Peptides against a protein of PDB entry 5EFW. Designs and how they scored, part 34

Target 1, 141 residues: chain A of PDB entry 5EFW
Amino acid sequence: TTLERIEKNFVITDPRLPDNPIIFASDSFLQLTEYSREEILGRNARFLQGPETDRATVRKIRDAIDNQTEVTVQLINYTKSGKKFWNLFHLQPMRDQKGDVQYFIGVQLDGTEHVRDAAEREGVMLIKKTAENIDEAAKEL

## One batch from the design tools (peptide; made by RFdiffusion4, then SolubleMPNN)

Design b1_p13_6_s1 (from b1_p13_6, 5 letters changed)
Fold by OpenDDE base, seed 1:
Structure b1_p13_6_s1 (fold): chain B 141 residues (1-141), chain A 13 residues (1-13)
Amino acid sequence: as target 1 above (141 residues)
Amino acid sequence: MKALAKEEDFELP
């Protein structure tokens, strides 16, 4: 599909199902996180959090889901092996023709360091553009 | 007893 050809780190989740589970994950996301597809499909993406993940940043993501809005944040995530990485994360709702939320799109830009200033702005532009490309590709399904 | 790390809420709580 057009969606499967997007060579970026992303997931799609279904907020209409219990606990807003991952229903799609890109191959790049599986490589980044070190999980198999079978290990993550049908689960909430919270398994990426750990001891150094900022809880106030996590609350911003929750608030965006509850309010059906977009958000962009940076936080510490963990791979399956327990390796920490900085995740520049963008979340946005995917809406139907009536304006109702069908899915959420999550896009990840990974790094060894917290990005700031020009590098952060560039990363934010990239992940937002990726989310728009996913939204367009998912409308064709 | 390993404290069950509360599943913290990242990519989507």
Scores: peptide ipSAE 0.063, ipTM 0.657, DockQ to the pose 0.076; fails the geometry check
Fold by OpenDDE base, seed 2:
Structure b1_p13_6_s1 (fold): chain B 141 residues (1-141), chain A 13 residues (1-13)
Amino acid sequence: as target 1 above (141 residues)
Amino acid sequence: MKALAKEEDFELP
């Protein structure tokens, strides 16, 4: 599919299902997180959180979901093996022709360190552009 | 016993 050709770290979630589960995960996301597709599909993405994940940052993500808005944050996530990485994360709603939220798109840019200044701006532009490409590709399905 | 409900409430990464 057009979605499968997007070589970026992303998931699509369904907020109309209980607990807003992942319904699509890119191959790159599976590689980053060290999970199989079967381990990911039907789960809420909270399994990426761990001891050093900032709870105030996670609340910003929750508030964006509840308000059906976009958000961009950086947070510590964990792989299946327990390896920490900095996730420059962008979330945005995917809307139908009526403007109703059907899905959320989550895009991840991984790093060993918290990115700042010009590098953060470049990363934000990249993940936002990726989210728009996913939104367009998912409308064709 | 209100402490256990906090971990289940975080949506997405």
Scores: peptide ipSAE 0.086, ipTM 0.649, DockQ to the pose 0.115
Fold by OpenDDE base, seed 5:
Structure b1_p13_6_s1 (fold): chain B 141 residues (1-141), chain A 13 residues (1-13)
Amino acid sequence: as target 1 above (141 residues)
Amino acid sequence: MKALAKEEDFELP
């Protein structure tokens, strides 16, 4: 599909299902996180969180889901092997022609360090543009 | 009955 051709770290979730599970994950996301597709499909993405994940940042993501809004944050995530990475994360709702939320798009830019200033702005522009490309590609579903 | 501490609802990543 057109979605499968997007060579970025992303997931699509279904908020109409219990616990807003992952329904699609890119190959790059699987590689980043060290999980198989079978390990993550049908689960909420919370398994990426760990001891150093900031709870106030997680609450911002929750509030955005509950309010059906976009959010951009940086948080510590963990791979399956327990390796920490900084995730510059963007989430936005995918809406139908009526304006109803069908899915959430989550895009991840991974890094070894918390990005700031110009690097953060560049990363934010990249992940937002990626989310728009995913939104357009998913309209064919 | 011990109230099971709700595991903090970790939401997306």
Scores: peptide ipSAE 0.093, ipTM 0.643, DockQ to the pose 0.089; fails the geometry check
Fold by OpenDDE base, seed 3:
Structure b1_p13_6_s1 (fold): chain B 141 residues (1-141), chain A 13 residues (1-13)
Amino acid sequence: as target 1 above (141 residues)
Amino acid sequence: MKALAKEEDFELP
């Protein structure tokens, strides 16, 4: 599909299913997180969180899901092996023609450090643009 | 102990 050709770190989740599970993950996301597709499909993405993941930042993500809004945050996530990375994360709802939320799109820009200033702005612009490309590609599903 | 993700936490990454 056009969706499968997007060479970025992303997931699509289905909020209409119990616990908003991952229904699609990019190959790049699997490589980043060190999980197989079988290990993550049908699960909520919270398994990426760990001891140093800021709970106030996680609450912002939860609030955005509950309110069906977009959010951009940076948080510590963990790979399957327990390696920490800084996730510049963007979440947005994918809506149908009626305006109802069908999916959430999550885009990840990984790094070894918390990005600031110009680097953060550039990263935010990139992940938002990626989310829009995913939204358009997912309409073909 | 991994905190058992409560069924009510619809958290993404």
Scores: peptide ipSAE 0.080, ipTM 0.677, DockQ to the pose 0.112; fails the geometry check

Design b1_p13_6_s2 (from b1_p13_6, 4 letters changed)
Fold by OpenDDE base, seed 2:
Structure b1_p13_6_s2 (fold): chain B 141 residues (1-141), chain A 13 residues (1-13)
Amino acid sequence: as target 1 above (141 residues)
Amino acid sequence: MKPLAKEEDFELP
């Protein structure tokens, strides 16, 4: 299955390049964030942060990158127009056959409110499954 | 002079 066929909000980043830039973005992610592909490719995804983005939550994402681990968090992100949304975000490393990290997969589930309890669990299952599908699709490229 | 806390380069969204 090609990456382009995955109709979900996601990016792939390259931690081997300076500042871990976005190297792939889904069409749905571009629609969600109101950016063009040209505006985001080669940039770090931090441009989605704004005044109400929780810095302790962003630190959890950074710690997961530095430790080459997965993380799931909810944070406020902003569209290009400055519209706030809750991002149920999952990040996981994509590893090569040697077990070395090649990329990070970031999956976003957007909402108007912070999700809790059963809705959070359902969202987490969905974004994790999406990340697995992306990992499989990217290995075929 | 306290070092200006460099804006932590928060990576990813």
Scores: peptide ipSAE 0.095, ipTM 0.646, DockQ to the pose 0.106
Fold by OpenDDE base, seed 1:
Formats: sequence, C-alpha cells, structure tokens
Structure b1_p13_6_s2 (fold): chain B 141 residues (1-141), chain A 13 residues (1-13)
Amino acid sequence: as target 1 above (141 residues)
Amino acid sequence: MKPLAKEEDFELP
C-alpha cells in the first residue's frame, strides 16, 4: 500500500479499542525498537518506556490523547534489548470525514542525544511532515 | 515478563 511505502519510524493506534493498541507499525519502527510485528500489534506502545523515561513528558502524551490533540515531545525510550535512545516523538489524531478521531499517528525520530535548537526544529518539521504523509496515505485505504 | 511501564498510563511510545 502507499502506507507501507513510507520509509519512516511510525505506528498507527486505535483509541476505539481497549488500551489504544498499535494496529500498524512500519518496518523501520520494528528495526529501531528491535521488536517483531507479532510482539507489538494489539499492544499499547508504553512498552518502549523505562526507568529514565520522564513521567511529566509521558503525561503530556496522555493529555494529548485524552484531549484528541497533537503533541511533540522528546523522551527516553528503550529497545527490546534495553538500549536507551532519545525519541523525538510526534503524535496527532487522524480524523474521519465527520471530524471524529479514528486513529492516532505516532512518528519517532531516534537519536543518541537530546536534540536542541536548529536540530530540534529540523527534526520537528520532518516528523510533522511524515505524520501528514501517513494521514493522507491512510485515507486512501 | 510484564513491561516495566505501569499499566495505568494510556500512552503512546
């Protein structure tokens, strides 16, 4: 599909199902996180969190889901092997023709360091543009 | 093994 051709780290979740599970994950996301597709489909993405993940940043993501709004944050995530990475994360709702939320799109930009200033701005522009491309590709399905 | 993240937070990654 057009969605499967997007060579970026992303997931799609279904907030209409119990615990807002992942229903789609890109091959790049699986490579980044070191999980198989079978290990993550039907699960909430919170399994990427760990000891150094900032709980106040996590709460901003929750508040955005509850309020059906977009958010962009940086947080520590963990691979299956327990490797830490900085996740520049963007979340936005995918809406139907009536304006009702159908899904959430989550886009991840990974790094070894917390990005700042110009590098952060560039990363934010990239992940937001990616989220829009995913939104358009998913409307064609 | 249960993921170390508390089940109470409805959160994406």
Scores: peptide ipSAE 0.077, ipTM 0.696, DockQ to the pose 0.110
Fold by OpenDDE base, seed 5:
Structure b1_p13_6_s2 (fold): chain B 141 residues (1-141), chain A 13 residues (1-13)
Amino acid sequence: as target 1 above (141 residues)
Amino acid sequence: MKPLAKEEDFELP
């Protein structure tokens, strides 16, 4: 699909299903997180959190889901092997023609370090643009 | 038995 051609770290979730599970994960996301597709599909993405993940930042993500809004945050995530990484994360709702939320798009910047200033702004622009490309590609399905 | 404070299982990464 056009969606499968997007060479970025992303997931699509279905908020209409119990616990807003991942229904699509990019190959790059699987590589980043060290999980198989089978280990991820049908699960909530909270398995990326760990001891150093800031709970106030995770709450901002939850509040955005509950309010059906976009959010951009940076937080510690963990790979399957327990490796920590900084995730510059963008979430946005995918809406139908009526404005109803169908899915959420989650985009992760590939990076191991906390980004700041100009690098953070560039990363934010990139992940937002990626989310728009995913939204457009998913409308063709 | 103290209720285990369920860590608020936050949605997404």
Scores: peptide ipSAE 0.099, ipTM 0.651, DockQ to the pose 0.101
Fold by OpenDDE base, seed 3:
Structure b1_p13_6_s2 (fold): chain B 141 residues (1-141), chain A 13 residues (1-13)
Amino acid sequence: as target 1 above (141 residues)
Amino acid sequence: MKPLAKEEDFELP
């Protein structure tokens, strides 16, 4: 599909299923997180969180899901091996023609450091543009 | 390890 050709770190989740599970993960996301596709599909993405993941930042993500809004945050995530990375994360709802939420798109820009200022702005522009490309490609789902 | 989030938490990564 056009979706499978997007060479970025992303997931698509289905909020209509119990616990808003991942229904699609990009190959880059699997490489980043060190999980297989079978280990990820059908699970909620919270398994990327760990001891140093800021709970107030996680609450912002939860509030965005509950309110069906977009959010952009930076948080610590963990790979399968327990390696920490900074995730510049963008979440947005994918809506149908009626305006109802069908899916959530999550885009990850990974880094070894918390990005700030110009680097953060550039990263935010990139992940938002990626989310729009995913939204267009996922109309085929 | 127990998932730190309750099953009721619709958290994304």
Scores: peptide ipSAE 0.084, ipTM 0.697, DockQ to the pose 0.098; fails the geometry check

Design b1_p13_6_s3 (from b1_p13_6 with S1M P5A P8A)
Fold by OpenDDE base, seed 5:
Structure b1_p13_6_s3 (fold): chain B 141 residues (1-141), chain A 13 residues (1-13)
Amino acid sequence: as target 1 above (141 residues)
Amino acid sequence: MKPLAKTADFELP
């Protein structure tokens, strides 16, 4: 599919299902997080959180889902092996022709450090552009 | 035993 050709870290979730589970994950996302596809499909993405994940940042993500809005944040996530990484994360709703939310698109840019200034702006532009490409590709779902 | 309401945290990562 066109989605499978997007070489970025991303997931698609279904808010119409209980607990907004992951319904699609890119191969790059699986590699980043060290999970198999079978381990993550049908689950909520909260399994990436851990002890140093900022709960106020997590609340911003939740509020964006509840309000059906986009959000961009940085938070600490954990791989399956317990390795920490900084996730520059962008979330946006995918809407149908009526404007109803069908899916959420989550894009992750991983790093060893919290990014600031020019590097943050560049990362934000990249993940937002990636989310738009996923939105267009997912219209074929 | 009251079911511990797992706050369905619709959280992405």
Scores: peptide ipSAE 0.129, ipTM 0.639, DockQ to the pose 0.133; fails the geometry check
Fold by OpenDDE base, seed 3:
Structure b1_p13_6_s3 (fold): chain B 141 residues (1-141), chain A 13 residues (1-13)
Amino acid sequence: as target 1 above (141 residues)
Amino acid sequence: MKPLAKTADFELP
């Protein structure tokens, strides 16, 4: 599919299913997080959180889901092995032709550091553009 | 291991 050809870190979730599970994950996302596809499909993505993940930032993500809005944040996530990374994360709803939320698109830009200023702006532009490409490709789902 | 209670928290990463 066109979706499978997007070589970026992303997931698609289904808010119409119990607990908004991951229904698609890119190969790059699996590599980043050190999980197999079988380990994450049908699960909520909260398994990436850990001790140093800021709970106020997580609440912003939750609020965006509840309000069916987009959000861009940076938070600490953890790989399967427990390795920390900074996740410049963008979430947006994917809407159907009626304007109803069908999916959420989550895009991750990983790094060893919290990005600021020009680097943050560049990263935000990149992950937002990626999310739009996923939105277009996911119309085939 | 305790089943992660289905908290209505649709949290992503």
Scores: peptide ipSAE 0.117, ipTM 0.664, DockQ to the pose 0.098
Fold by OpenDDE base, seed 1:
Structure b1_p13_6_s3 (fold): chain B 141 residues (1-141), chain A 13 residues (1-13)
Amino acid sequence: as target 1 above (141 residues)
Amino acid sequence: MKPLAKTADFELP
């Protein structure tokens, strides 16, 4: 599909199902996280959090889901092996033709360090543009 | 191998 050809780190979740589970993950996302597709499909993405994940930042993500809005944040996530990385993360709702939220799109940019200033702005532009491309590709399904 | 980038938790608590 057009969606499967997007060579970026992303997931799609279904907020209409219990606990907003992951229903799609890119191959790049699986490689980053060190999980198989079978290990993550049908689960909430919270398994990426750990001891150094900022709970106030996680609350911002929750509030965006509850309010059906977009959010962009940086937070610590963990691979399956327990490796920490900085995640520049963008979340946005995908709406149907009626304007109802059908899915959430999550896009990630990884780093070994927290990105700042011009590098952060560039990363944010990239992940937002990627989310728009995913939204378009997912509407064709 | 380039490290690929992760999704943050869609934690609906």
Scores: peptide ipSAE 0.059, ipTM 0.654, DockQ to the pose 0.056; fails the geometry check
Fold by OpenDDE base, seed 4:
Structure b1_p13_6_s3 (fold): chain B 141 residues (1-141), chain A 13 residues (1-13)
Amino acid sequence: as target 1 above (141 residues)
Amino acid sequence: MKPLAKTADFELP
């Protein structure tokens, strides 16, 4: 599919299902996180959180989901092996033709460091553009 | 209209 050809770290979640599970994960996301597809599908993405994940940042993500809004944050995430990475994360709702939220799109830009200033702005532009491409490709879901 | 499932703790990554 066009969706499967997007070579970026992303997931699609279904907020209409209990606990907003991941229903699609890109191959790049699987590689980044060190999980198999079977380990991820049907789960809430919170498994990426760990000891150094900022709870206030997680609350911002939660609030965005609850309010059906987009959010962009940076937070510590963990791979399956326990490796930390900085996740420049963008979340946005995917809406149907009626304007109802059908899915959430989560895009991850991984890094070894917290990005700031121009690098952050560039990363944000990239992940937002990626989310829009996913939104367009996911209309077939 | 399917009822909006009450937001269980939606923690995305």
Scores: peptide ipSAE 0.117, ipTM 0.650, DockQ to the pose 0.303

Design b1_p13_6_s4 (from b1_p13_6, 4 letters changed)
Fold by OpenDDE base, seed 1:
Structure b1_p13_6_s4 (fold): chain B 141 residues (1-141), chain A 13 residues (1-13)
Amino acid sequence: as target 1 above (141 residues)
Amino acid sequence: MKALAKTADFELP
């Protein structure tokens, strides 16, 4: 599908199901996180959090889900092997033709360091544009 | 290679 051809790291989740599980994962995301597709489908994405993940930043993501809004944050995530990375993360709702939230789209940019200034702005533009491309591709399904 | 990542932090309550 057009969605499967997007060579970026992104999830789609279903907020209409209990615990907002991952229903789609890109191949790049599986490579980054070191999980198989079978290990992550049907689960909430919180399994990527760990000891150094900032709880106030996680609350901002939760508030955006509850309010059905977009958010962009940076936080520490963990691979399956326990390797830490900085995640520049963007979340947005995917709405149907009635304006109701059907899915959430999440896009990330990984790094070994927290990105600042011009590099952060570039990363934010990239992940937001990627989320729009996913939204368009998912509407064609 | 910039590895891009996915929604790691959908913590629904």
Scores: peptide ipSAE 0.062, ipTM 0.656, DockQ to the pose 0.061; fails the geometry check
Fold by OpenDDE base, seed 4:
Structure b1_p13_6_s4 (fold): chain B 141 residues (1-141), chain A 13 residues (1-13)
Amino acid sequence: as target 1 above (141 residues)
Amino acid sequence: MKALAKTADFELP
């Protein structure tokens, strides 16, 4: 599919299902996070959180979901093996032709450090553009 | 840096 050709780390979630589970994950995402597809499909994305994940940042993500809005944040996430990474994360709703939220698109940019200034701006532009490409490709879902 | 694209933290209650 066009969606499968997007060589970025992403997931699509279904907020209409209990606990907003992951319904699609890119191969790159699986590689980064060290999970199999079977381990993550049907689960809420919170399994990437850990001890150093900032709870106030997580609340911003939750508020964006609840309000059906986009958000861009940076937070600590963990691989299956417990490796920390900085996730420059963008979330946006995917809307149907009626304007109703069908899915959420999540785009991450992994890093060893918190990005700032020009690097953050570049990363934000990249992940937002990626989310738009996913939105267009996922219209077939 | 490879862009990831996953919703990390849908902490739904």
Scores: peptide ipSAE 0.058, ipTM 0.658, DockQ to the pose 0.102; fails the geometry check
Fold by OpenDDE base, seed 3:
Structure b1_p13_6_s4 (fold): chain B 141 residues (1-141), chain A 13 residues (1-13)
Amino acid sequence: as target 1 above (141 residues)
Amino acid sequence: MKALAKTADFELP
């Protein structure tokens, strides 16, 4: 299955480039965030943050990038028009055959609300499974 | 409208 056929919200970023820019964006993500592809390609995803974005949660994401590890968090993000949404976010490194990080995969669940308990667990399973499907498809990049 | 997020923060230092 090609990367373009994955009908989920995700980005791929390239940590080998300055500022870990977005190099791929799904159509669903563009629709959610209200950005065009041209507006986001080549940029760091920090433009989704805003006033109510929890800085301690952002630090967890940064630490995961710096340590080349996976992380799953919930945080407030903003659309281009300034609308808030809850982002159940999963990030994981995509590694080559040598174990070197090539890309980061970011996957998000659609939520207008902060999800808890069973709903959070279900969402986490879904976004992790999606990230694995993206990892397999991204080998074509 | 289901809001389908993409990435929260790839804030690199």
Scores: peptide ipSAE 0.058, ipTM 0.662, DockQ to the pose 0.076; fails the geometry check
Fold by OpenDDE base, seed 5:
Structure b1_p13_6_s4 (fold): chain B 141 residues (1-141), chain A 13 residues (1-13)
Amino acid sequence: as target 1 above (141 residues)
Amino acid sequence: MKALAKTADFELP
């Protein structure tokens, strides 16, 4: 599909299903997180959180889902092996022709460090543009 | 290895 050709870190979730599970994950995501597709499909993405994941940042993501809004944050996540990484994360709702939320699109920019200033702005522009490309590709589903 | 950015930001409630 056009969606499968997007060589970025992303997931699609279904808020109409219990616990808003991951229904699609890019190959780059699986490589990043060290999980198989079978290990993550049908699960909520919270399994990537750990001891140093900021709970106030997680709350901002939750509030955005509950309010059906977009959000952009940076947080610490963990691979399956327990390796920490900085995630510059963007979430946005994907809406149908009626304006109802069908899915959430989560896009991630990987880093070994917390990005700031110009690097953060560049990363934010990239992940937002990627989310728009995913939204257009997901209309074929 | 640029594999460190993914979706554990996505604590879906």
Scores: peptide ipSAE 0.068, ipTM 0.654, DockQ to the pose 0.042; fails the geometry check

Design b1_p13_7_s1 (from b1_p13_7, 5 letters changed)
Fold by OpenDDE base, seed 2:
Structure b1_p13_7_s1 (fold): chain B 141 residues (1-141), chain A 13 residues (1-13)
Amino acid sequence: as target 1 above (141 residues)
Amino acid sequence: AKSLPKEAEPPVY
């Protein structure tokens, strides 16, 4: 499918299901996080959090979900093996023709450090563009 | 192993 051809780290979640579970994960996301597809589908994405994940940043993501808006943040995430990485993360709602939220798109840009300035701007542009591509492709869902 | 938030925690990536 067009969605499967997007070679970026992303997931799609369904807020209409209990606990907003992941319903799609890209191959790259699985590689990044070290999980199998079977381990991820049907789960809330909170399993990427760990001891050093900033709770205030997590709250920003939760607020965006509750308010059905987009957000871009950087936070510490963890792989299945417990390896830390900086996640430049973008989340946005995917809406139907009526304007109702159907899904959330989450895009991850991984790095070894918190990015700033030009590098951050570049990363943000990239993940936002990716999210738009996913939004278009996910119309097939 | 890392401590994971339960369902009561915000749904985040």
Scores: peptide ipSAE 0.165, ipTM 0.654, DockQ to the pose 0.153
Fold by OpenDDE base, seed 5:
Structure b1_p13_7_s1 (fold): chain B 141 residues (1-141), chain A 13 residues (1-13)
Amino acid sequence: as target 1 above (141 residues)
Amino acid sequence: AKSLPKEAEPPVY
């Protein structure tokens, strides 16, 4: 599918199901996080959190989901093996023709350090553009 | 056993 051809780190979640589970994960996302598809599908993405994940940043993500808005943040996530990475993360709702939220799109740009200034701006532009591409591709779902 | 409800933790990517 067109969605499967997007070579970026992303997931699609279904807020109409209990606990807003991941219903699609890109191959790159699986590679980044070191989980199998079977380990991820049907689960809420909170398993990526760990000791150094900032709770206030997590709350921003939660608020965006609850309010059905987009958000862009950086937070510490953990791979299955416990490796930390900085996740420049963008989330946005995917809406139907009536304007109702069908899914959430989450895009991850991984890094070894927190990015600032020009690098951050570039990353934000990239992940937002990616999210728009996913939105268009996922209309086939 | 889970010490907190699952819904207490928002999804993070």
Scores: peptide ipSAE 0.181, ipTM 0.625, DockQ to the pose 0.191
Fold by OpenDDE base, seed 1:
Structure b1_p13_7_s1 (fold): chain B 141 residues (1-141), chain A 13 residues (1-13)
Amino acid sequence: as target 1 above (141 residues)
Amino acid sequence: AKSLPKEAEPPVY
């Protein structure tokens, strides 16, 4: 599918199911996080969080999900082996033809350091564009 | 089970 051909770090989640589980994960996301597909599907993406993940930033993501809005943040995430990385993260709802939220799209841009200024703006543009591409590809399924 | 500990009910990501 066109969705499977998107070579970026992303997941799709289903807020209509209990605990908003991941229902799709890109190959790149699996490589980044060091998890298998079987370990990811059906789980809430909170397993990426750890001790140094800022709780206030996490709450911004929760609020966006609850309010069915988009959000862009940077937060510490962890791989399966416990490696920390800075995640420039964008989340947005995918709506059906009636305007109801069907899924959430999450896009991750990983880095060893917190990005700022022009680098952050560039990263934000990239992950937002990626989210739009995913939204269009998912509609064709 | 190889992941580090996390909070019980944090949001996605």
Scores: peptide ipSAE 0.174, ipTM 0.656, DockQ to the pose 0.146
Fold by OpenDDE base, seed 4:
Structure b1_p13_7_s1 (fold): chain B 141 residues (1-141), chain A 13 residues (1-13)
Amino acid sequence: as target 1 above (141 residues)
Amino acid sequence: AKSLPKEAEPPVY
Protein backbone atom coordinates (compact mmCIF):
# COMPACT_ATOMS: atom_id res chain seq x y z
CA THR B 1 0.00 0.00 0.00
CA THR B 2 0.99 3.65 -0.26
CA LEU B 3 1.10 3.78 3.53
CA GLU B 4 3.50 0.86 3.71
CA ARG B 5 5.82 2.61 1.27
CA ILE B 6 6.45 5.51 3.63
CA GLU B 7 9.94 4.80 4.90
CA LYS B 8 9.70 6.82 8.10
CA ASN B 9 9.22 6.07 11.78
CA PHE B 10 5.52 6.32 12.45
CA VAL B 11 2.50 4.76 14.05
CA ILE B 12 -1.22 5.18 13.64
CA THR B 13 -3.42 4.92 16.70
CA ASP B 14 -7.15 4.54 17.11
CA PRO B 15 -8.64 6.84 19.76
CA ARG B 16 -12.03 5.24 19.24
CA LEU B 17 -10.69 2.06 20.83
CA PRO B 18 -9.93 1.71 24.54
CA ASP B 19 -6.62 3.33 25.49
CA ASN B 20 -5.88 4.63 21.96
CA PRO B 21 -3.89 1.60 20.80
CA ILE B 22 -1.43 1.41 17.96
CA ILE B 23 -3.14 -0.07 14.92
CA PHE B 24 -0.30 0.42 12.44
CA ALA B 25 3.46 0.63 12.84
CA SER B 26 5.98 1.26 10.10
CA ASP B 27 8.83 -1.17 9.57
CA SER B 28 11.31 1.54 10.48
CA PHE B 29 9.48 2.20 13.75
CA LEU B 30 9.79 -1.46 14.62
CA GLN B 31 13.48 -1.35 13.81
CA LEU B 32 13.99 1.78 15.88
CA THR B 33 12.16 0.49 18.93
CA GLU B 34 13.35 -3.13 18.60
CA TYR B 35 9.84 -4.52 18.94
CA SER B 36 8.02 -6.89 16.67
CA ARG B 37 4.76 -5.84 15.11
CA GLU B 38 2.97 -8.42 17.23
CA GLU B 39 4.40 -6.89 20.40
CA ILE B 40 3.16 -3.41 19.48
CA LEU B 41 -0.19 -3.67 17.74
CA GLY B 42 -3.09 -3.23 20.10
CA ARG B 43 -1.00 -1.47 22.74
CA ASN B 44 -0.83 2.13 23.83
CA ALA B 45 2.50 3.70 22.87
CA ARG B 46 3.36 4.48 26.52
CA PHE B 47 5.63 1.42 26.59
CA LEU B 48 8.25 3.64 24.97
CA GLN B 49 8.48 5.72 28.14
CA GLY B 50 10.98 5.17 30.90
CA PRO B 51 12.68 6.70 33.93
CA GLU B 52 14.07 9.74 32.13
CA THR B 53 10.98 10.51 30.09
CA ASP B 54 9.79 13.96 31.09
CA ARG B 55 6.30 13.76 32.56
CA ALA B 56 5.44 17.32 31.60
CA THR B 57 6.22 16.54 27.99
CA VAL B 58 4.07 13.44 28.19
CA ARG B 59 1.27 15.62 29.52
CA LYS B 60 1.53 17.81 26.44
CA ILE B 61 0.97 14.77 24.29
CA ARG B 62 -1.98 13.71 26.41
CA ASP B 63 -3.50 17.17 26.20
CA ALA B 64 -3.16 17.18 22.44
CA ILE B 65 -4.94 13.85 22.20
CA ASP B 66 -7.70 14.98 24.55
CA ASN B 67 -8.11 18.24 22.66
CA GLN B 68 -7.76 16.54 19.28
CA THR B 69 -4.94 18.86 18.25
CA GLU B 70 -1.45 18.44 16.90
CA VAL B 71 1.69 18.70 19.02
CA THR B 72 5.42 18.55 18.48
CA VAL B 73 7.75 17.71 21.36
CA GLN B 74 11.06 16.06 22.15
CA LEU B 75 11.21 13.33 24.75
CA ILE B 76 13.32 10.42 25.88
CA ASN B 77 12.07 7.07 24.70
CA TYR B 78 13.42 3.59 25.25
CA THR B 79 13.91 0.64 22.96
CA LYS B 80 12.95 -2.87 23.96
CA SER B 81 16.53 -3.48 25.09
CA GLY B 82 16.43 -0.34 27.21
CA LYS B 83 18.46 1.98 25.00
CA LYS B 84 17.52 5.62 25.30
CA PHE B 85 16.92 7.84 22.32
CA TRP B 86 15.67 11.36 21.84
CA ASN B 87 12.39 11.32 20.03
CA LEU B 88 11.44 14.43 18.10
CA PHE B 89 7.80 13.52 18.03
CA HIS B 90 4.92 14.95 16.06
CA LEU B 91 1.34 13.91 16.61
CA GLN B 92 -1.71 15.04 14.69
CA PRO B 93 -5.28 13.89 14.29
CA MET B 94 -6.47 12.27 11.11
CA ARG B 95 -9.98 13.45 10.38
CA ASP B 96 -12.64 12.08 8.12
CA GLN B 97 -14.57 14.11 5.56
CA LYS B 98 -17.01 15.12 8.28
CA GLY B 99 -14.20 16.48 10.43
CA ASP B 100 -14.37 13.73 13.04
CA VAL B 101 -11.12 12.32 14.38
CA GLN B 102 -10.59 8.78 13.20
CA TYR B 103 -6.94 8.21 14.03
CA PHE B 104 -3.85 9.84 15.38
CA ILE B 105 -0.65 9.89 13.39
CA GLY B 106 2.57 9.79 15.37
CA VAL B 107 5.88 10.46 13.64
CA GLN B 108 9.23 9.93 15.33
CA LEU B 109 12.58 11.39 14.40
CA ASP B 110 15.16 9.62 16.49
CA GLY B 111 18.51 10.90 17.66
CA THR B 112 21.20 10.52 20.25
CA GLU B 113 20.78 14.09 21.40
CA HIS B 114 18.17 16.72 21.97
CA VAL B 115 18.10 18.77 18.78
CA ARG B 116 17.97 22.56 18.82
CA ASP B 117 17.90 25.54 16.51
CA ALA B 118 18.24 24.80 12.81
CA ALA B 119 18.41 21.05 13.32
CA GLU B 120 15.21 21.14 15.33
CA ARG B 121 13.45 23.30 12.76
CA GLU B 122 14.52 20.98 9.98
CA GLY B 123 13.41 17.95 11.93
CA VAL B 124 10.05 19.51 12.69
CA MET B 125 9.48 20.33 9.05
CA LEU B 126 10.40 16.79 8.10
CA ILE B 127 8.14 15.03 10.58
CA LYS B 128 5.22 17.35 9.86
CA LYS B 129 5.56 16.75 6.15
CA THR B 130 5.76 13.04 6.85
CA ALA B 131 2.58 13.23 8.90
CA GLU B 132 0.79 14.89 6.00
CA ASN B 133 1.96 12.16 3.67
CA ILE B 134 0.72 9.55 6.11
CA ASP B 135 -2.60 11.34 6.43
CA GLU B 136 -3.08 11.19 2.69
CA ALA B 137 -1.99 7.57 2.45
CA ALA B 138 -4.06 6.49 5.45
CA LYS B 139 -7.30 7.58 3.79
CA GLU B 140 -7.33 4.05 2.47
CA LEU B 141 -7.68 2.62 5.97
CA ALA A 1 0.86 -7.95 28.83
CA LYS A 2 -2.04 -5.67 29.64
CA SER A 3 -1.84 -1.99 28.80
CA LEU A 4 -2.23 0.52 31.57
CA PRO A 5 -5.54 2.34 31.82
CA LYS A 6 -5.72 5.47 29.70
CA GLU A 7 -6.14 7.69 32.73
CA ALA A 8 -3.32 6.03 34.66
CA GLU A 9 -0.61 7.10 32.25
CA PRO A 10 -0.94 9.13 29.08
CA PRO A 11 0.26 7.68 25.79
CA VAL A 12 3.70 8.51 24.50
CA TYR A 13 5.32 7.84 21.17
Scores: peptide ipSAE 0.175, ipTM 0.646, DockQ to the pose 0.182

